# Designs tried in a protein design run: peptides against a protein of PDB entry 5Z08. Part 265

Target 1, 168 residues: chain A of PDB entry 5Z08
Amino acid sequence: RQKDEWAKKTSSLMKQLDWFIGEHLGAMLAAEELGGPVVGELMEIDPDDLSAGFNAHGKLKKATSQPDLDRRQRRIDDIWGPQDEQGQAHKRKRGADEALAASAEMRDLIEQLMNKLVEAGGDNSATYVEIPRESAAARFLVRSKVAMFHPNDARRLRLVDFGRDLDD
Target 2, 222 residues: chain B of PDB entry 5Z08
Amino acid sequence: GLPRLIDAIEEASKIPAKRRQTPIKPTIEKLTTHLYTHGASPDSLLRLADLLTLRNHLDQASLAAITRNLYPSSTVSDEVVLRFIGALGHGQLKPTLALQALFLRWLVMVYHLLENPGVLGQVYGVLFDLLDTAAIRPQLCHLLALVTRRKHVRPFRIQAILTLSRQTGGDPNLTGLLRVFKNYYPEIIVGDATKGRASAFKHPDPQWRQHLDEIQQRRSEA

## One batch from the design tools (peptide; made by RFdiffusion4, then SolubleMPNN)

Design b2_p25_3_s2 (from b2_p25_3, 13 letters changed)
Fold by OpenDDE base, seed 5:
Structure b2_p25_3_s2 (fold): chain B 168 residues (1-168), chain C 222 residues (1-222), chain A 25 residues (1-25)
Amino acid sequence: as target 1 above (168 residues)
Amino acid sequence: as target 2 above (222 residues)
Amino acid sequence: MLSLEDQLRLLIEEISENIRKQEKL
């Protein structure tokens, strides 16, 4: 009975987390990955704002045609292509796709971090997830004080153990 | 002239102080006096940059005295800049962190005389990765504040500054650099950790600037 | 209003606590 109640509560909380990631974080994480605002600064990122681009002032970039911008900037420029109605629709779709991708990355990363914490059985050395790159998702978890990087390896991220760190 | 003084110091720098036939201090004093009065040409700056950045037998006080008097009479080449950048960081062959801080301060003070200011932008990553080194952080943040452009303000660097700012209890130089980043991305939440006093990155030595301007004016009149 | 960081932290803390409670059973 108690196990079932905790399982139901965990399931409910996971649904809330999924909703929070999908409805609030995804677009903001995508914006940060695209060189937009850091998550939490722009509480209302319209997916349309994710499609217009962020200028040097983090405001919506009007599509400037400059060629040699780095692959991330090409993704920004590809997301931020010509402002015709078709270009805007394609930008909105790309913005939505980037928000979905960022949401999926955050969900997957949280799941991996939780799984590693459970599997480690109390061995702190075994709790690290290897991340291929520093992502907006990883950074947000660290800012939230939910995760921390390995002190000597920025490719290793672990979940903060909220239950054990109080007793030592 | 300045080249002969540099020759004598280069030769002495190869020999341990205990094995030198003549004390080097009088030659260093002549060099620093000459630099203060006339400045250094681009060629002389390169030779002096090698003396300052390469491991040799010169004492730290002499190296610091040369650096404090390293007035360019004209422009500063990319090669000179790269010598100083290459001398930054940890390692047995690197200059002391105290001397590295003087080099960074020098680069800040001569930034407007660089032949190509873009050279610092090309090595931006190298500079940025040294922000964890507390001893050079104040001057490094100031230099980065001058060098930073839109292309350098990346999410990973924003996060790195935010993380380091939290770890350092809100270093005002990091907060100052983050404000520079915020000029390019107003969205950057300078969160509650940045309620601290930000550095305004004022010129580190107004007297040095004035003296540099006097040396530079003599060149424009010749 | 809680920051997004605080909201995420509270959710993950509560989830983690519930997982631990399940493991002890």
Scores: peptide ipSAE 0.380, ipTM 0.401, DockQ to the pose 0.243; fails the geometry check
Fold by OpenDDE base, seed 2:
Structure b2_p25_3_s2 (fold): chain B 168 residues (1-168), chain C 222 residues (1-222), chain A 25 residues (1-25)
Amino acid sequence: as target 1 above (168 residues)
Amino acid sequence: as target 2 above (222 residues)
Amino acid sequence: MLSLEDQLRLLIEEISENIRKQEKL
C-alpha cells in the first residue's frame, strides 16, 4: 500500500516535470542554445525571436560577423537566414522543432542522471553521466543546483543527492 | 604573472598607506586587469580571500575592486568559501558591512563553481542568524535561497523570518526566502503581512556571469 | 513567483526523495 502510494506520487511528479520542461523550459533552453538570453532572464520568448538569433549580449542579432560565437550563430544564420514568405512558416516550425529538441535533451539528461544515481548504490564515482557537450540543459541543471560537474572534467555531470545528509 | 602581483600587494598590505614608498593603486589596477582577463586559480583565490577578509592596511576601494573582479578560472574550494563566511557579521576585526555584501554577492555568482556546495549547508545557521543585519540582508537572503534544503526548514526559523518580516514592514527579500521555505512545507501560512512583493532572486550581474562563462570556457579548451 | 531554476529543483528533489523512500520499503 505505502509503496504503491509512493509510486503513484512519483509518477504524478514525473508528469509535472515533463509538463514543466515541455511547456516552460524548452523554448528558453533553445533560445540559450541559439545565443539568446540565459534561461530565466526572459520568461516569454517568441518563437520568431528564436528564429532571428541573438547577439553576444543576448539581444536580437544584428548581422555583425564575429567568427567563433559565429559557429552556432552561423548554424543559426544557416538555419534562419532570410527566407521569403514560405520562410515564416518554416521559421515557426524550426523554432518549434528547436524547442522540442531542447525539451527532449533536458528530459533525457535528467533521466540519465537519476538512473546513474540509483545504479551507483552510494558510490559517488559511479554517479557521473558523460555529456557530449556543455548544453543549455546541463548549465541549467547546474544553475538550478540539481547537478554538478566533475571538478576536473566538464564532460562528467552528476545529480546532487538531496537525501544524503552531508554529515554522513 | 598573477602570483607576483599578489606578492607585491601582500607586502604593501602590511604597511600603512602613509608609510608606503610607492602608491599601491597601479599594482591593484594591474591585478584587477589580470583577474578580468584570465581569472584566478584556486591557489590565487585563497591568497586573495585572505587579503580581502583579514585586517590589513588596504583601502576599501581597492578591496571592493578586487572583489568585483574575483573571477575563478576553475573551481572554488571549501577553504575559500569558509574565509568569506568567517568574515561576516559584526566585529572590529571583520570587514565593513559594504564589503561583506560584496562577498555574499560573489558567493551567489560563483555558487555553481563550488567544489562542495554542501559546505554552505553546514554553516547555514551562521548565515541565517545574520538576517537581522539590514546592510547584508538582500544578498544573504539570495544566498540562503540557493542553500536552503528541507533539513534547514525548521519551525523556529520559519517563525524567525515571519517575525523579522513584520518588524521590517515586509522586506521583499525575507518574503522571497519564506517562499523558498514554503516550497518544502506548503502548509506554511504566509500571513497577510507577507502579501508584499517577493524578491525573485535574479542573478545579481548578468554581465559578470557572461564574463565568468568566457573565462571558464577557456579552461575547458586547455 | 519562483524562478524556473527553483521550480525545477523542487520537482527533482521531491522526485528523488520519493524514489529513495520506495527503495527503503
Scores: peptide ipSAE 0.381, ipTM 0.507, DockQ to the pose 0.276; fails the geometry check
Fold by OpenDDE base, seed 1:
Structure b2_p25_3_s2 (fold): chain B 168 residues (1-168), chain C 222 residues (1-222), chain A 25 residues (1-25)
Amino acid sequence: as target 1 above (168 residues)
Amino acid sequence: as target 2 above (222 residues)
Amino acid sequence: MLSLEDQLRLLIEEISENIRKQEKL
């Protein structure tokens, strides 16, 4: 009975997490990855705003084509193609796709972190997930005090063991 | 000893001030006196970092007093560093911005004692993303000035600082950080964006440094 | 209002706690 109640509660919380990531974090994470504001600076990022890209101010850029910006900024500029209705629809779709991709990345990272914590059986050395890059997702988890980088390796991330913090 | 003082403060931190049987202030004064005289071991630093960074019932004056006397007697572990980094930013469970500024100042002052200075480079993005927070920006820019390596100087971060510098009317700390970036990318134009004087990022407290050196020297002689 | 960071932390903390409680049973 208690196991079933905890399982139901865990499932409910996982659904809340998935909702929170999908509905709130995904667009903001995508915005940060696109050189927009840090997650939480802009509380409401519409996927349509992602298509607009961000200036160095973290503000929605109006489509000014400047050629010398890095590959990510070029991708933003490519999102800012001609302002015809078809171009706008393609941009909105691309913004939505980036938000979905960011949501999926965050969800996968959290799942890997949780799985490693469970598999480690209390061995902190075995709890690290190898990350390909310092993503907006990884940074957000660290800022949230949910994850920590390995002391000697920025490519290794682990979930904070909240059980030690509660029992002491 | 220091562990017993920390034990008493940890227990008191779990209880609201109005419900404590004994006032905590005398114990905090004993702790800060001990820290000033002997410093904190790595284990004690971790426990104190938790007291400083986790939400508890300690008053802000006590937390600030502990932070101002947080002399390491030895090295500073990555775990201690990460506690302080994790405490930064906005949130109901995070320390006050005033206390966060003290943490950043502390990290600057103990940077040479980090077991792995690279740990700050690993969380560089987390630190960089907080530059918009005016209350911690001076100390944050100083810490970033110490931590910044070529790998961190990216076009998007250059543009972000240039932008924030314009928005802030040329904050001297941002200008100082841009000068650090310019060491890696000489083509960065600092002057046009910033009519302001750059910060030199001098040591925040020479007296604190001297006292830290005295504590560290006693460890090497023992 | 909780920050986004606090919201995520609380969710993950509660999930992690529940998982550990399930493993101890």
Scores: peptide ipSAE 0.393, ipTM 0.414, DockQ to the pose 0.260; fails the geometry check
Fold by OpenDDE base, seed 3:
Structure b2_p25_3_s2 (fold): chain B 168 residues (1-168), chain C 222 residues (1-222), chain A 25 residues (1-25)
Amino acid sequence: as target 1 above (168 residues)
Amino acid sequence: as target 2 above (222 residues)
Amino acid sequence: MLSLEDQLRLLIEEISENIRKQEKL
């Protein structure tokens, strides 16, 4: 019975985490990956804002005409297509897809980090997840102080163990 | 002014004590004197919360001294509250349990100045789950006694606190929290779980309260 | 409003604690 209550609570918290990632973090992570602001600098990124693109300073480009045509903006434009009405619909869809992809990456990374921590059985050396790239998700976890990179290898990330009694 | 003192302490906090060119203690004393006299603005509170909760090279005595003099001159933002909540629990990157107890005590003493007291209700689960940590339990129970609403009093939490109360031999703070729960669920039997006297959750520091009131009054006259 | 970092941290901490409590049972 008590185990079932804890399991239900854990499930509820996981659902809240999934909701938090999906509804709040995903668009912001996608924005950071697209060269937008760092996650948390803009609390309300509409998927529509993702479609507008970001300048080299990570600020939302106002719909004004001056294409700061850096390679990143081209990639955003290539990701989001031409600014015509069909292009705007494709831009919105691609923005939603990027937000979903970023959400999935964050979920997967958290899951891997948690699984490795459980599997390691207290061996800190075994708690590292190998990450293929430094993502907005990985950076956000580190900024949140829930994860840390290996001191000598930025491709290795581990979850911070919140559960060890300092006296153990 | 206060911002310049914070700047100097922030810079010093990045450097190990043995590598500092100048002793930080005189600057800490100036900061604590300023805080005692004038309190901290919301912006200064946020910066100080970061200094207190982030891992840095400040000594524990300095961190404790800042915390003991952390008088808000106005309100306490959600962001400041959440910095302190995020610093709670076990972990190598977290402040000491002694410092965490001071943070919880501070939150109790400034609870009436929170811009949104509901923020603590949102993190109720995190706070509740730390009740097994003996070093912070007294202040944690006091804070939970202030924060608890009917929505937080769930069967699993009632059972958890009853179990923990039995395991601790009837910790008076847990008994006090159970009495708060009983206000929402009268059917809760407190007596069978605890032979101990319940804590009344009195204000932790009447002198600190009086001094806070003086600082807050100066704001209303300004 | 809670910073996003703080919100994530709180959720992960709470989840981690619940997992540990489950393992002890």
Scores: peptide ipSAE 0.378, ipTM 0.432, DockQ to the pose 0.300; fails the geometry check

Design b2_p25_3_s3 (from b2_p25_3, 14 letters changed)
Fold by OpenDDE base, seed 3:
Structure b2_p25_3_s3 (fold): chain B 168 residues (1-168), chain C 222 residues (1-222), chain A 25 residues (1-25)
Amino acid sequence: as target 1 above (168 residues)
Amino acid sequence: as target 2 above (222 residues)
Amino acid sequence: MLSLEEQLRLLIEQISILIAKAKKL
């Protein structure tokens, strides 16, 4: 009975996670990969602060020069701006495809991280997943304090073990 | 450099303002300008944390100005965190509640730079017990929202925050913290005292965050 | 409302705890 309740709860939470990734994170992760705003930053930044533009790392830049504003506006317009109907359809499709790809990458990365943590049996050295690149997904997991990079190798990512505190 | 500015301020902090040979304000302005431009190293952060948290002869405006410009150039150590946590609460030797609110705000803003975020979880009880202090409650609730884990959400704390929420007429920050608790215990009835918008715990200062990010980027390029 | 980072953390934390508890049974 209790195992079944936990299994149901786990399944429910997994569905919520999948929904959260698909409906909320995917598009924002894709936007970050395209050099848009950092995931979650838009929710906390005043719209007026959004005018300052983003650096090459997707972080807000101080509005130093008109060219950076134009480049940002162009990127935002390139991502979200009204193109001609055909260009809009292609951009929407490309944006949707990129959001789906980003969602899939995040799901896969979380799954790998969770699997490695389970397989490691408490050995922290065995919990690392090798990532081919530093993705928006990987960065978001680290910012969320869900994952950590290896101190000496940014290609190695591990899930934070939230289960360790159960015995305290 | 920054160390020399800190040295001068440390020496001046030992002497009452009326007995200082030289006004400290120009040195404070140089310090805050330097901090704004370059941030503070871990060693400098520790020294500044001592200046901010220990009783000395620095004026409140200077302490507030330093705190508002306390950009870490690197990580924030457990020792620095514990200095600020130790400065919280009531007492003749403790900083003013206004300054404590700035410290809590700072901890929220630099939470992602902590060497060990778990240090705040270890002092969770100390933080939670300060929720009755109205002057620091907004920032304290925000910090607790970041720090809270499943292990911290205990029945006695749920009841304590519900009681305090009733006593405060539904403080939106307490309602916000109760929503965090509800994520761990869905059965928690965050009562219809939702006439008040629960605090969303938005970043306290987006401009400060941006500037911190600029300082942090320079370190990654060096 | 919780940040996206907080929401993700909470979800993963809860899942991880449930998995860990399920393994101990």
Scores: peptide ipSAE 0.336, ipTM 0.562, DockQ to the pose 0.278
Fold by OpenDDE base, seed 2:
Structure b2_p25_3_s3 (fold): chain B 168 residues (1-168), chain C 222 residues (1-222), chain A 25 residues (1-25)
Amino acid sequence: as target 1 above (168 residues)
Amino acid sequence: as target 2 above (222 residues)
Amino acid sequence: MLSLEEQLRLLIEQISILIAKAKKL
């Protein structure tokens, strides 16, 4: 009985998390990846705002790695391309696709982080997920105090163990 | 460098303004310019926390200027956090309430850089008991919204925040904090007195955040 | 209203606590 109630509550919260990522975070994460505002500075970024490009206040943070710079620059060039009517429809579609991709990345990262914490059985060294890059998703999880980087390796991310605070 | 500027200000802080041979303002301006450009190392942060929190002969404008430019170049230690928490409240040896509000605002803005965020959870009771102090309440509610965990949401604190909300005519910051409590305990009846607009606890200074991110990024490249 | 960071943290914290409790049963 109690286990079933907890399973139902967990399922309900997972659906709320999925909805929150898809409806609110995806577009903002995509905007941050495209050199827009940091997530949480703008409370509502429409996919249309992603397509319109960021105004002069969206300072492009220079990404340190060359490969990420080229992808970001191409995405910026694609967003700032000629504003013909066909270009606007293609920009809206690209903005929506980037928001969906950012949502999927965040979902996958959270799932990996939770799975590693469960599998580690209390071994903190085994809780780290290898991330290919410091994404907007990874940064957002760290700012949210949900995840932490390894002190010596920014490619390793772990979930905060909220279960430990139950035994104190 | 920054250590030499701090040395000069520490020595000047021991002497009343009327007895100083040289004006301190130019040295404070050099310090704040350096902090704005490079941030403060963990060691420099501790020294600056002592200058800001301990009673000395520095003027309030200088202390406020240092606090507004107190960008960490790295992490923020538990010791630095505890210096600022220890400076809160009423007392003749405490900083002014205006300066305490700036400290709380700073803690909110650097919360993501704390070496151990749990340190604030350990002093949760001390922070919560200061909610009656109107001058620091806005920033204090924001900090508590960041710090609050399920273990902190106790029946007596729920009742205390509800009572204080009624006494203040529905302070939006208290309503915002009560909403955080309600997320952990949905059964909390937010009575009619909380019909007030809840604070969203937005970042206090987006420009300061952006500049902090630029300073932090330079460290990752070094 | 909670920040987006606070909302995400709350959701993940609640889920994590429920998972941890379910493992202890």
Scores: peptide ipSAE 0.340, ipTM 0.573, DockQ to the pose 0.270
Fold by OpenDDE base, seed 5:
Structure b2_p25_3_s3 (fold): chain B 168 residues (1-168), chain C 222 residues (1-222), chain A 25 residues (1-25)
Amino acid sequence: as target 1 above (168 residues)
Amino acid sequence: as target 2 above (222 residues)
Amino acid sequence: MLSLEEQLRLLIEQISILIAKAKKL
């Protein structure tokens, strides 16, 4: 009975997490990956400033003339810009696809982190997931104090064990 | 009639107050009295919207008085709505923020009389991007609360309003708008930390509403 | 209002706690 209640509650929270990732985080993670603002640090970027593109630090690039910046900025504008009718349908689709991809990456990373923590049986050395790169998803988990990098290897990420503090 | 009063005000609006041969105030008072008694037809509303939104030589008190008495006798066209939306924001040619707040309040109070409520949904982005403007934010949040549909509740807008809510120390109007967003997406964690009483977005002026209803009823009986 | 980071943390924390409790049963 209690196990079933916990399973139901866990399932409900997982659905909420899945929704939160898909509906709140995905587009922002995609924007950060494209060189947009850091997730949660949406600087008051004027839509006009959004059109100018983001530098490698997620800060507004000064309007330097490079056409490739215009493409990234167009992608960011496609994700974050006002969605008017016709020409924005393609922009919307691409932005939606990138948001979906970023959501999937975040979901997968969280799942891996949780699975490793469960499998490690208390061995902290076994809790690390290898990440191919520092992603917006990984950075966001660390900023959220949900995950930690290995002190000597930034390619290794572990979930914070929130269950240990229950025995104190 | 109302058209002749509008004609006189339109002509006077082209001339600086110091160069007018006749004071405009008596004509404005006649206009506002007429509007209060009979309301404005769709055609008159459009002309008045232009007078209110375009830069002219009318004083702010006169513009505010017209706006406060801008009772539609029938429906409100998309064109009238778009005049008021186009007048929003910062710019040397735009109306004062105080007048813009009155326009937004007016749009809230006449929302049920719009010929096409969907027109506000089309300009949703324009309205949303003005939420940083503190002087008009209360009325913007109220209007957005009426206009918001599932299609408007996007990740970037959720984050933008969350960020702005933090920056403003939890503006109750922003919290109210977030609650509207949560109606479409229940999973939106409007964090408990906005202990702030969310605005209930009550009708801004019940007396104005009652008077509008009386004007609208007279049309239905004619 | 909770930040996005705080929201994510709360969700993951609650899930993690429930998983840990479920293992102790």
Scores: peptide ipSAE 0.333, ipTM 0.404, DockQ to the pose 0.248
Fold by OpenDDE base, seed 1:
Structure b2_p25_3_s3 (fold): chain B 168 residues (1-168), chain C 222 residues (1-222), chain A 25 residues (1-25)
Amino acid sequence: as target 1 above (168 residues)
Amino acid sequence: as target 2 above (222 residues)
Amino acid sequence: MLSLEEQLRLLIEQISILIAKAKKL
């Protein structure tokens, strides 16, 4: 009985997690990967202001045309800038595809992290997942205090074991 | 007037809510209305800073409401600043981290009204050592971005931010602070761990700024 | 209102706790 209730509750929470990733996180993660705002930035940071830097008094400088920042900003402008109706449809489709890809990456990463934690049987050294890159998904999990990088290897990520802290 | 409202709240703050003869909420509402309309004098700011930072029996909603309406009518003294800085960090005697975040936000919004902006530079180490506290980090990084001068940018602090940035998965506020450091030391590689966008540290509340400007302007006309 | 980070943490924490409890049974 209790095991079945926990299985049902786990299934319900997994569905909520999948929904949360797909409906809320995916687009924001994609925006971060494309050089957009960081997921969970508490303050509405205008992308244009990010490029401007700060003066010695903490005031935003006028956007100095730094070529590499301009490339990233151009990429954002190419994604979000006013384009004709056909360009907007292509941008919306590309944005949707990137959001789906980011959602899939986050789901797969969480699944791998959970599976490794389960397989490790309490051995913290065996809980690490190798990540191909520092993705927006990986960074978000770490910011959320859900995952931690290996102290000596940023390619290794582990899930925080929330189950152990309850038994102590 | 404002002093009498503060007196009443100070007395009520000594008594647990369940033992108060009169609800404090109406007095808090009168105080916040007065603060919104007229601002707080330097003397009133000091008294309010003590109410906000010292352990008392005021509820968190009341403390937050006072903080959100804490418009200076004049300047902000070093003593007021130091009360808020002293209230930061972990401890049972300290305000909640949520309230500390509001204090840091307030300091950001009134930074241009400080009698001596250098006072924050004197306590720079205390502020910097709190960067690991996630709940206050956004506002703390913003305040540090305003306060940071070349004298504060040291190799050990650069390394500390870089380490903390990796540990936090590239917190945009830390990246924003590193970008401020880079203004003093261009050789600072805000490396791949900072591939995230840096926070721009925009003004936390443009409406609050506008209302503050209106209160400050009335003082110049008197 | 919970941040996105807090929402994700709460979901994963709750799932992790349930998985851990289910293994002990």
Scores: peptide ipSAE 0.337, ipTM 0.415, DockQ to the pose 0.281; fails the geometry check

